# Peptides against a protein of PDB entry 3PBP: the designs that were tried, part 12

Target 1, 203 residues: chain A of PDB entry 3PBP
Amino acid sequence: LNEKDLNLILNKSLVMYESLDSTTDVIVKRNVIKQLQFVSKLHENWNSRFGKVDIQKEYRLAKVQGPFTINPFPGELYDYTATNIATILIDNGQNEIVCVSFDDGSLILLFKDLEMSMSWDVDNYVYNNSLVLIERVKLQREIKSLITLPEQLGKLYVISDNIIQQVNFMSWASTLSKCINESDLNPLAGLKFESKLEDIATI
Target 2, 203 residues: chain A of PDB entry 3PBP as posed
Amino acid sequence: LNEKDLNLILNKSLVMYESLDSTTDVIVKRNVIKQLQFVSKLHENWNSRFGKVDIQKEYRLAKVQGPFTINPFPGELYDYTATNIATILIDNGQNEIVCVSFDDGSLILLFKDLEMSMSWDVDNYVYNNSLVLIERVKLQREIKSLITLPEQLGKLYVISDNIIQQVNFMSWASTLSKSINESDLNPLAGLKFESKLEDIATI

## One batch from the design tools (peptide; made by RFdiffusion4, then SolubleMPNN)

Design b2_p23_4_s1
Fold by OpenDDE base, seed 5:
Structure b2_p23_4_s1 (fold): chain B 203 residues (1-203), chain A 23 residues (1-23)
Amino acid sequence: as target 1 above (203 residues)
Amino acid sequence: MSSLETKKQIGKFFVERMSEKLK
């Protein structure tokens, strides 16, 4: 098993978990949960064995070229180190949220108010990618991995040593998506930017 | 409003909102 295979199995296991409903056979449900637990444990062991992923390198290589600025940056996080990064789609039009985890167990959800593609079209190379703070989620756990599923809009899976948690921000992200697509900011004024945290499996 | 301008305005909205929340 390589890292890619493990990630694929983990993603499949998460998809299977999300497919479970109240009518699902108890044995099937238990087996899916056990599989998810097993794969998650393997994933953690794999990450620990192969070392810390350089978030900056992976992020630069995969999605964003150049330095990033976060505004505002929470003062409480100044002394903490970023540990993981993920990008979560919020609609089918390629609007996305960036999530960064920190070693204090915090997640920050970030909005890209400037697109890199625009930096190429304008003679003025925007050297800094602007990321704007939407929400801080305090998990108070050591975050090992962040997982996203392309088919699951506005959902982030957080793997810690003993638990898998789902962060669901579609409560506000659906409105945000609409605001972007319709060029109307009015719905944002009364909106609460509070994500739902749910425990999905113990590892 | 262009998509770009919309995103820029949304960014400003969040900066203002979160700056106030973090005071």
Scores: peptide ipSAE 0.621, ipTM 0.945, DockQ to the pose 0.383; fails the geometry check
Fold by OpenDDE base, seed 4:
Structure b2_p23_4_s1 (fold): chain B 203 residues (1-203), chain A 23 residues (1-23)
Amino acid sequence: as target 1 above (203 residues)
Amino acid sequence: MSSLETKKQIGKFFVERMSEKLK
């Protein structure tokens, strides 16, 4: 996930928010608001780290293409704020998992079921409407940063105050990658989507 | 299936699975 992707997500979330009216289901309204809060926080963090981003152009495009969602969004995370985002490669191609951390120490692993556009000026613009929840990992720590190494597929390093932990999801991500690449979903049915957590180093 | 179609189906799979898990 890069700046453009984040902006796209934010803009889509804004569009969803603006679509809310008095006839909107309460649950839908809540989910949209919480998602917006989540993405907004991520955007703020991004801006603080990498500089301010003008989202006006992306917002206009988002209005045309429709809303963005995280499906499903864990209800327990409604009261918490997203803190970090990372993208982890799962193969030598372009397949990746998006990870978002929360201030409760949770990680969510997300699948992009639609292609996300890296450029708004492309004739074949594909608007990503959703991220799909694969797994929630509870670390019960204040997550300071998420680190990924391109050469280490399906591995995420989580830095907290006192420890570096590795989240390894290749147990399922290798199969997922295969399913994508071979256009065969059959192997997913019996698969457990449970990542391995390991303490790497004390800080 | 196209790559895009495959991803969409995978997405649906996860939505269904996780929705059930979160009940």
Scores: peptide ipSAE 0.647, ipTM 0.942, DockQ to the pose 0.518
Fold by OpenDDE base, seed 2:
Structure b2_p23_4_s1 (fold): chain B 203 residues (1-203), chain A 23 residues (1-23)
Amino acid sequence: as target 1 above (203 residues)
Amino acid sequence: MSSLETKKQIGKFFVERMSEKLK
């Protein structure tokens, strides 16, 4: 997550939290609070130069009681620690991709197919935010930071020790955006979900 | 379809695709 994406998720979580009142179901309250705590911790760890966020433990805990699940999760990544998270806008309609980096140099690109929403109807409440795997990108380098720019749709900047790289996924994200907005999945058939990696600058 | 239903179907599409790829 870049700071802006963390802020966006944090803001969304804060709005949800602020909407809680005395009439809100206890389960809904607990889930919103847990989501806010999770996002706040991610934000604090992002701001703290030092924190390898053990996102794995929090995501594992999230499978049972937490706000997020990742499906499928690559088995190889269970041995590694998540280091950074970013959210990248793919259109002006608030469609976004989530990216998580790992200490093996992998990036996973994730789709939010289910969002936590406060429901006054307990039976219709979404208990977990589902994150679905779209692509794994192996950079084979230590990832220090993930940066996104709001004006640059479908672009992620990866900072390592000696280089800044751009991950561009608009080749498939533009189609995905259309599928969401038009409620038509047909264009996804046969589409390659392969992001373009480009070296931007040496550090 | 609602936006929510569309996203759910897209999610299912990716789960099936990536589960097959990771075998």
Scores: peptide ipSAE 0.643, ipTM 0.943, DockQ to the pose 0.530
Fold by OpenDDE base, seed 1:
Structure b2_p23_4_s1 (fold): chain B 203 residues (1-203), chain A 23 residues (1-23)
Amino acid sequence: as target 1 above (203 residues)
Amino acid sequence: MSSLETKKQIGKFFVERMSEKLK
């Protein structure tokens, strides 16, 4: 679990929720509410397991940066609770994937197409933040924890039901990293975004 | 393209792709 990422997503989701008004598109409104619900549940789960998370400081920063969304959010996951979050490096730079787990045993892999860090480095201020859906992985297990190792790029370890599984997404993440770094999206068109699952150990 | 613009375009790519997949 990455507390920093949790706080970021929660705070951004709150900002998005606060931006809703009577003129907001019905679909957008629904998605924002559902996103906030899942993130709030993730926060509740975090607090229950690790103690209270103070998001006040980060929330203030998020307000300055504007709204946040996950696009698209899988409709099936509206009825489930987010349980864990992790950030996985995909190169030796700053490119990373965000992973969120749910109590149905799903993982979603997310790309930060707009992030707070980028808004600080660019001459033009970015008023919106976003995560975009890359892949949904269905493990059909109760996910207890997500573990990442900084030295292992594009690898996520999932602890569930006394089993540790590795999710390896370097099959596509290496190409994604290259696309980012070279500013060339052409390689993405033919790419399959399917992660490899492997049982690592029983615990 | 700037890094920011590249990431935005990648984002659009995924949104389109995954939106179609989720139909």
Scores: peptide ipSAE 0.646, ipTM 0.941, DockQ to the pose 0.526

Design b2_p23_4_s2
Fold by OpenDDE base, seed 2:
Structure b2_p23_4_s2 (fold): chain B 203 residues (1-203), chain A 23 residues (1-23)
Amino acid sequence: as target 1 above (203 residues)
Amino acid sequence: KEKLETKKKIGEFFKERMSEKLK
């Protein structure tokens, strides 16, 4: 994810938020609100590092691209601020996982289940989510940065104050990749989505 | 097209799974 992508997500989240009414499913409402807060916090953090982005201008442009949501969103993270974002390739064919860190030391691993252009093709709004939670990893430390290496599939490096840790999710991501590429979800049944955390080096 | 539908279904799988886990 780059700044442009983040802004797009924010704008879509705003559009989705504005679409909420009394008839909206409670779960959808909750998730949209949480996503909006999440993305807003992420945007604030991004802006603090890279400069302010005019949300209003981009909001008008993104309105045409349809709704955006994260479903489900961990309630525990609602009060925390997103600190970093990374995209990790899981194969050589463009399948990827999105990772977001929070100031509580949590990581969330997210799946892009819909293309932005496909948002309007979903009849059921409840399932019209651009990002889906796969796993939450609690590191219980201040995360300074997230690093990925293109040659290392399904691996994320987390840098904190005094340590570099590797999050390796190839145990499930290899299966996920296969499922996507072969259009078969059967191998996901019974699979544990638990990433391996390993200390790599002290800083 | 097939890949997109697959991704959608995978998303649904995770939604269901994680929704239960987060209760």
Scores: peptide ipSAE 0.660, ipTM 0.945, DockQ to the pose 0.533
Fold by OpenDDE base, seed 4:
Structure b2_p23_4_s2 (fold): chain B 203 residues (1-203), chain A 23 residues (1-23)
Amino acid sequence: as target 1 above (203 residues)
Amino acid sequence: KEKLETKKKIGEFFKERMSEKLK
């Protein structure tokens, strides 16, 4: 199994889970859940083994003066360390949200308001890596992995020790996408930036 | 590009909103 194959299996497992309804046979439900549990463990092991989590990068994200600046940074997170990063597509035009997890079990959802440009001014190398805080989601769990599927817009899967959870932020991200694409901020007024958290499976 | 300006403005919107929320 390579990474691509693992992602494919994970995607298939998640799609199967989402297809479950009240009419689904109990045995089928159980099998899908077991498969999802298995694949999630594999994914965790894969990430751990192949070092995809650039801890240094994650630590830099948490620093106000790092290559990535998060504004505003929640004061409660100053004493915690970033553990994972993921990019989630919110539309087919490749607008995206950045998610960072912390060792307190928090997720922060971030907007890239400026393109990361290395301005080579001879005298002032300014890294403009601006990330703007949209939402903090408190899971209060040890977050082991963040999984995103390109075909599932505005959805993030969070793997912890004993559970897989889905964070769905399309309630606001669809509007955000529209605002970006249409160059109109008016629809953001009065919008609640509250993601939906759902338990998918126990591990 | 218009999109870049829009993103910047969106960023400002969130900065303001979250700054107020975190007070």
Scores: peptide ipSAE 0.626, ipTM 0.951, DockQ to the pose 0.430
Fold by OpenDDE base, seed 3:
Structure b2_p23_4_s2 (fold): chain B 203 residues (1-203), chain A 23 residues (1-23)
Amino acid sequence: as target 1 above (203 residues)
Amino acid sequence: KEKLETKKKIGEFFKERMSEKLK
């Protein structure tokens, strides 16, 4: 098994899990969960073996190069280091949320309010990547990996040492998507930006 | 153009909202 194959199996397992409902046969449900647990454990072992992608270096480099500004940035997170980054689709129209994890176990959900204008002029490379804070989710776990599935809109899977959790933000992301697509912000005013956390499987 | 302006306004909305929440 290579990393690609493992990721494929993991993705398949997650999709299968998401397909489970109250009408699903208990045996099928159990098998899917067991498979997910197994694959997740393998994934953790794989990541530990091949080294964590030093997102810290990229993040530090990004901080030094100033390509990303997060506004507002939670003051509590100044003392912590970003560990993972993921992009989650919220619709089929290419609207997305950015998620960054920190070593305190926090997740921040971010909105790209400005498109990255790559000025192709090498001499005037203005990295103006604006990211706007939507929500902070405190998991208080060591986050090893963030997984997204393109077919699962507004869902993020968080892998820690002993558990896989799903972060579901479609409760607000569906409205956000609509607001973007329709150019109407009115529905946002009364909306709670609170994601749902669910334990998926123990590793 | 309209979508870009909308995204900018949404960004402003969140900046204001979260700034208040973080006080």
Scores: peptide ipSAE 0.626, ipTM 0.951, DockQ to the pose 0.390
Fold by OpenDDE base, seed 5:
Structure b2_p23_4_s2 (fold): chain B 203 residues (1-203), chain A 23 residues (1-23)
Amino acid sequence: as target 1 above (203 residues)
Amino acid sequence: KEKLETKKKIGEFFKERMSEKLK
């Protein structure tokens, strides 16, 4: 994690916090606040050690929040609670993957197969009831936040107590994007849907 | 729209694939 990336993460968290209102889901509120608190602390520590990082204005907000239906739903997750949600762009045409974290340390990557959605905030949030399971990633960590960075397609940053990790799914998401855009599903049949996990920084 | 139908089919693909994987 470099100074620029940290700044982007902080800015996103701030923008999300500012978007909170009386109609915002309680879980979303909690998650955004916790994320902001954590990232803010990280930023303060960074500034104290490496100098001041300037905060810029607006970055991409979360677009999807629950409740939603996941198909199929992993049976192992029935006993666990969703903790965070993020939306990750996979191309410049606004195709995206949804990620949900659980308190067991699992991440699930989801596809929005239906366009029927409700928006309580036209600018920021979309409610989609249909999310299709693509992949489950077991981190076995307490996930504090999920963060995406502008212009980093198919990359998700996962913040836990002691580490920031990157989940990179462009190995399959690039093909998925192509399939959507070209209306051709043939390339999906032989595709392996396994994301790459990389440690970015120790906290 | 063609894109909507494509997304629906992709969804069906994943549903089938993951249903088998989760058995």
Scores: peptide ipSAE 0.662, ipTM 0.948, DockQ to the pose 0.430

Design b2_p23_4_s3
Fold by OpenDDE base, seed 2:
Structure b2_p23_4_s3 (fold): chain B 203 residues (1-203), chain A 23 residues (1-23)
Amino acid sequence: as target 1 above (203 residues)
Amino acid sequence: MDKLETKKKIGEFFVKRMTEKLK
């Protein structure tokens, strides 16, 4: 995710939040609120690192294309701030996982269950407003940065103060990729979504 | 089933699974 993507997500989250009324399902309300909290925290962190983004300008351009949700959102993470975001390719067909880090040392791995057609054609712009939780990884470290290498599918490098760790999720992501590409979900039922964590180097 | 529908169903799968796990 780049700054523009984050802003777009934030704008959508705001729109969704504003759309909440007394008739809205409680689960939907909670998800929208949680999403807004998450994205807001992410945005704050982004702004602190890369400068302030004017969300208001982007909000005016945001067409209501449906709810952005992280579902489910881990309740424990409501008290923490998102620190980094990364997108990791899981195949050569552009299937990807989104990873977000938090200041408690947690990583969440997220699936985009809606197509993101980023057409800057205002009329055909479909925003991906849905992220689904796959896995939470607790590192219990202060995460400084997330690094991905395009040639290394399903691998995320986590940099903390004194160590670089690799998160490898190809154990499940390969199957996920296959399921997407073949339109068959059957292999997912018995699959464990547990990423491998390995220390790569001390720094 | 098209790719979009597949992704939606996968999303539903994860939502269900992770909701249960987080209880």
Scores: peptide ipSAE 0.670, ipTM 0.953, DockQ to the pose 0.540
Fold by OpenDDE base, seed 3:
Structure b2_p23_4_s3 (fold): chain B 203 residues (1-203), chain A 23 residues (1-23)
Amino acid sequence: as target 1 above (203 residues)
Amino acid sequence: MDKLETKKKIGEFFVKRMTEKLK
């Protein structure tokens, strides 16, 4: 990442922050705020040549509020705890992928098959949020934060201790978006649901 | 199909596919 790239990320994070309104889900709002804070700190540290971004533990915990079911749930993950959650847009029509990270360094990509508002509000008893497993990505790193950029469809930035990685799932998400919008599932049958992982920057 | 029905069927598709993959 050069300074220009960091500025672009910061600007995108600001735009995302500005898009928040009173109707925005509380968790989404919190995640966007945390993202902005993190990117802002990265930018500040880059400018100040202070090399190590100490990501405070407080910024890491995305409280997944409300019961959600993941189907199928990978048996290996029963022994681990979810650490972060993010929602990634895959098109301009507001189709989304949900990502959950675990403390083993796993990332799962999930589809919302039921338009149930993820009630991230403690007061709203959402009894059953159905999430369906699309892909499991094993990073084998401590995941500190998940960052999304609204202008970057189907991309997730994973921040660990020393590295920012991009998970790009547009290889399948573009087709998925089309299937949703056109009400045609035929293109899914031959599709590989394998995301691309790329190292973006060392922190 | 409406969008809701489409999403439901997509969900069923993934459940089946991933269940098979995890075996």
Scores: peptide ipSAE 0.668, ipTM 0.952, DockQ to the pose 0.414
Fold by OpenDDE base, seed 4:
Structure b2_p23_4_s3 (fold): chain B 203 residues (1-203), chain A 23 residues (1-23)
Amino acid sequence: as target 1 above (203 residues)
Amino acid sequence: MDKLETKKKIGEFFVKRMTEKLK
């Protein structure tokens, strides 16, 4: 984790916090608060060690708002609770993947198969009800927060108690983006939808 | 094929694929 990434994470955490309202799910609200607290602590530690990092700009947050449906829904997750939702851009257009975390340590990556985009920012709230399962990633840890960086396409940062991990799904998301933009599904047939996990930093 | 139709078909693709995988 470098200074830039930490700053971006902090910024996103702040934006997420600021986006909380009375309609926000209690679990999500709690996790966003915890995220902010956690990242703030990291930032303080970073500042103490490396000097001050200033948040110079705000980033737009794209986040799914409920209610929504997930199809198919993994049966194993019926007994677990969704904890976080994030939206990750996969191109410089408007194609995006939705990610939902669960308290079993699972991440599900989801496709919005309807035209209506789900966005969550301070100025605009739009949602649709249809999310389609692409991949399940099992992290087997308590997921505290999900963070996206606008400058990093197809990447999701997962914060747990002791580690920040990156989920990189550009291996398939680049192809998916192309398929959407070119209106050609042929490349999807042989594609593996397997994201890469990488440990970014220990906490 | 328009973008809407494309997305719908992609959705159908994933539903089918993941339904089979989850069996």
Scores: peptide ipSAE 0.669, ipTM 0.952, DockQ to the pose 0.428
Fold by OpenDDE base, seed 1:
Formats: structure tokens, C-alpha cells, sequence
Structure b2_p23_4_s3 (fold): chain B 203 residues (1-203), chain A 23 residues (1-23)
């Protein structure tokens, strides 16, 4: 994730939090609060490492875009904070998976099921406000960073405890990509969404 | 079905599947 992406997620989370009222469902409130906590902590960590990020402009744009959601959100993760975020391409057609790590050592893989029509940035980049849970991977390690390589589709590199691990989800992501591109969901019904984890190197 | 509608339906599929799994 770059600074811009982090700011976007933070702004979306803030907007969603501000939308909460007395009529909001308790589960929705909890999810929004947890998302905000996650993103806020990420932002703090980012600021500590790279300096303070000005989110004021982006926040105003986020109000126009609407709230950000993860659905469903695993109940076990409510007490944990997100630590990293990454976007991984799954094909050359720009289909992508979003990955979020948590301080319990969990990694969630998320699908962008909605495309936003509005840009949050001067560069006319379209942001997604909805993320859907595909898989939870439990690494049981302190995740320090997430790395993606543009030439390596459906692969995420996780740095934790001086070990680099590869998460490879092309076993299902290739089918997902095909389903998107062909507008056919039939192949998804029998598919297992289980990523492969492999140790790559010790650092 | 267009790409947008396809993505929406895929989202619905995952929501259903993962909701059941988390129960």
C-alpha cells in the first residue's frame, strides 16, 4: 500500500463511522468501529515511519464516495487491529484481490464486488467502498509487511519474524478471474478457496 | 450480464459462503 491508498481507506472508515446513529444496527456499528480502529492504527504506524500524512483533502472526497465495508467481518478479528494492506493482481485485465493483515497474524483476502463511479483523487482513480471476504489465512506471526510483485499474479509475500512467506492463491484466483471476465459464476460453486503458504527465505 | 453485475453477484456468492462458514 502506498500512502494514498492508506489515506483513502482511512477516509472511508471515518465517513462510515460518522454515519452511525442510534438507529444503526449493533452489528453494523461494531464493524464500522473495528474498521476505523484498524485503519487509524495503520495510519499511526505509517506516520511513525514515514511522517504525518495529510488526509484532509482526501477526507472531503471520501464523504462523497460513501462508507467502506468488509462483509462478512470475522468475529474473531474484532479485537485485533489491521497492520498492513495490499492489492494483488490476479490477471492482466486488472482484476485484483485486496489483502489485509491483522496483529493476531491473520491475513484476510477480499474481493471488490462494487466499482465506484467517482474518483477520490486528482488522478481520477476509482475507489471501491465494498470488500467481501474470500478467505482467512492464519499465519500466527507478527506481520511486518506485505509485498506484491506486479509480474507475479495472485502472489503475496509476507514478511514476519525474519521470515518471508509466499501466499499463493492462484488455485482459486484463476477461476475467479475467468468468472469475472466471462460473466459466468458456475465454476465458483465447487471451488475451494484455500491459498498455499510457502516459506521463501529467512531474513 | 455486464462486468459490474457479475462482480456484484460474485460478491453475493462470497458473502453467503463465508457467512455460513463463520457460523
Amino acid sequence: as target 1 above (203 residues)
Amino acid sequence: MDKLETKKKIGEFFVKRMTEKLK
Scores: peptide ipSAE 0.668, ipTM 0.952, DockQ to the pose 0.536

Design b2_p23_6_s2
Fold by OpenDDE base, seed 4:
Structure b2_p23_6_s2 (fold): chain B 203 residues (1-203), chain A 23 residues (1-23)
Amino acid sequence: as target 1 above (203 residues)
Amino acid sequence: MEKVKKQLETKKKIGEFFIKRYS
């Protein structure tokens, strides 16, 4: 975590806070407020010289939000079970794609269209847990694991019984990243969301 | 902050774009 990342998290938390109104659920309000309080304190106690932050122990009890909702969920996958999940960076600005594998050998590439907060107040907190379907990639293999390399943007490595395959989605993810960063959706028009699958190694 | 706000709104719209694509 660096100062830039912390500032981004703070700004996101502030935007979430500002989105609260009288119609917002009280649990959501409390959760967003707690997150903002944590991030603000984190920012306040940020030692840029040492890259250290002193935080209260109570904030360490925050949990990752779950479960997620996938929209649309591919009908063909209703009878199959999710096996692995991975997050793949598509740029250096923390834009990412979520990938979920299924026991039919399918991968779904998902976009987080809503900002999720941590769970601070209630167990099993669910709000803005949206994952939007971008692409389904059919490998027709038993997927054992998903591997990502932070230095390799928009690439996912899929390990099956006898092969390592690379899924490269930078063909569209670079444009998606640009759209996010520039706040312009125009480049999405006519874009093909087709990842490249390549065999890397046999095992 | 305004930039971040715009990016978040953009992400929301991107989500809508993808949903519409599959509808």
Scores: peptide ipSAE 0.616, ipTM 0.951, DockQ to the pose 0.914
Fold by OpenDDE base, seed 1:
Structure b2_p23_6_s2 (fold): chain B 203 residues (1-203), chain A 23 residues (1-23)
Amino acid sequence: as target 1 above (203 residues)
Amino acid sequence: MEKVKKQLETKKKIGEFFIKRYS
């Protein structure tokens, strides 16, 4: 975490706060306010040695938010179980794709379209937990693990029983990154969301 | 802040785009 990252988190938290209105659920309001208070305190004490210690205590009270909602969820996967999850960076600006594998050998690539916060003093907090389906890749193998390399943007390595495969989605992820960063959706029109699958090694 | 706000709104719209793609 650096100053730039902290500023981004603060700005995101502020935007979330500003999105609150009279129709917002009380639990959501409370959680967003707590998030903003924490991040603001973190920002204020960023260079303070003493402040860092106090922040750690408060951070320990925060919980990761509950389950994701995938939209649309592929009907074929309703009978299968998720086995692995990975997050893949698509640029240096914190834009990322979420990948989930299933026990049928399917891999789904997902987009986080909403800003998710930590849970503060609320059990089973669920808000903005949206993941949107981009692509389904059928590997037809038992997926043992998902590996990402931070220096390799838009690449996912899938380890199965005897093979390592690379899923490369930079063909569309570069455009997606651009759309986010420039706040322009026009380049998405006509874009094919098809990842490249390559066998890397037999093990 | 405005830039971040715009990006977040863009992400939301991108989500809508993908949902519509499967409709």
Scores: peptide ipSAE 0.615, ipTM 0.951, DockQ to the pose 0.907
Fold by OpenDDE base, seed 5:
Order: sequence, then structure tokens, then C-alpha cells
Structure b2_p23_6_s2 (fold): chain B 203 residues (1-203), chain A 23 residues (1-23)
Amino acid sequence: as target 1 above (203 residues)
Amino acid sequence: MEKVKKQLETKKKIGEFFIKRYS
């Protein structure tokens, strides 16, 4: 975590806070406020020699939110089990794609369309847990693991019993990144969301 | 802050775009 990352987290937390209104659920309000308080405190103490110790304790109280909702969830996958999950960066910022594999050999590429907070107050906190389907890739093989390399944007390595394959989705992810960063959706029109599958090595 | 707000709004709209695409 660096100052830039912290500033971004703070800004996101502020935006979430500002989005609160009279119709917002009380639990959500409380959670967003607690997150903002924590991040604000962290930001204030970032350059302070003494502020580091208290931050770790408070962070340990935060829990990861889950489960996610996938929309739409492919009907064909209802009878199958998710086996692996990976997050793939699509730019040098914070834009990312989530990938989930299934025991039928399918991969789904998912977009986080909502800002998700940590759980600070309530166990099993669920809010803005949305994942949106971008693409389904059928590998028709048992997927053992998913590997990502931070230096390789928009690339996912899939390891099966006898092969390593690369899924490359930069063909559309670069445009998606641009759309997010520039706040312009126009380039998405007519874009094909088709990843390239390539065999890298036989095992 | 305003930039971040716009980006978050954009992400929401992108989600809507993808949902609509599969509908």
C-alpha cells in the first residue's frame, strides 16, 4: 500500500459515504461510515511514525465480504461447482477482471460493477457484491489451477493435467479500461468480448 | 474525488451494459 493507493481507497470510501441517503439501509450506513473512519485515520497517520501500530489492529477487525452474486449466471453451470478464482489486472490502476473456473472446464470472466466495502460491523455483511458476466470460455478439461502474473495485464494462465494455456482478453479489456478511466462507454458498443486461447506448454 | 465518483458511476453503467447484452 502506497500513498496513491491509500488516496484512491479514501476517495472511494468518500464516494460511498456521499452516496448514503435516507433510503440506505442502516447496516450499510454504519458499515460505510466505519470504513471511512478507518481509512481516514489511516490517511491522517500515514506519515506519522506512531500511527502504524493502531492501524493493524483495526484492520484485523475487518472481514472480507461475500458471497458474490453473478449476473447473469450461466444456466449450464448451475449443476457444476466452482473450482478456482483469480483476479486479473487489466491496467496499471485498479481495474481488474475476476475469473472463476468450474469443474466442467468452463471459465467465466466477470466484471465488478459496484464498489464493494469490507465488513466492519456485522458478520456476513453483504452489499454491492455484484459480479457481472462478460464472457464464458469453455476449455473442456479439468482445471487444476489459475495463475496470474502481475506484469502481464489481461492474461490468465490455466493449468490442467497435461497443458498450460493462456487466456488473453486484452483485445477487449484495454477498451474496457479506457472506458472506465475516461468515463465513456461509447467504445463498448460493437466490441467483441472474445478472449484468445493459446497453448503455452505441454506438461 | 469527482473523478473517482465518475469512474464508479461508469463501472455501474458498464455492468448494466453487460447485463443487457445477455438479456
Scores: peptide ipSAE 0.615, ipTM 0.951, DockQ to the pose 0.920
Fold by OpenDDE base, seed 2:
Structure b2_p23_6_s2 (fold): chain B 203 residues (1-203), chain A 23 residues (1-23)
Amino acid sequence: as target 1 above (203 residues)
Amino acid sequence: MEKVKKQLETKKKIGEFFIKRYS
């Protein structure tokens, strides 16, 4: 985490706060407020040694949200179990793709279309947990693990029993990144969301 | 903040785009 990242998180938290209205659930309101307070404190104390220690304590009180909602959830995967999850950066602006593997050998590439917060107040907090389906890749292999390298944007390494495969989705993710950063959806029209699968090594 | 707000709205619209693609 650097100053730029912190500023981004602060701005996101502010936007979330500003989105609260009379129809927002009280638990959501409280949670968003607590997150904003935390991030604001983090920002104020970024250069303070003492502030960092206190921030760490407060951060430990926060919990990860409950389950994600995948939309649409592929009907074919309804009877299968998710085995691995990975997050892949697609640019230097913290735009990311979420990948989930299933025990049928499928990968789904997912987009976080809503800003998700930590849980600051209640157990099993669930809000803005949306993940949207971009692409399904059928590997037809038992997926043991998913590996990402921070320096390799838009690349996912899939480890199976005897093979390491690379899933490269920069063909569409670069355009997606541009769309987000420029706030323009036009380049998505006609774009093929087809990742490149390549064998890297036999193991 | 305004830029970030706009980007978040864009992400929401992108989500809608993907959902529509599978409808």
Scores: peptide ipSAE 0.616, ipTM 0.951, DockQ to the pose 0.909

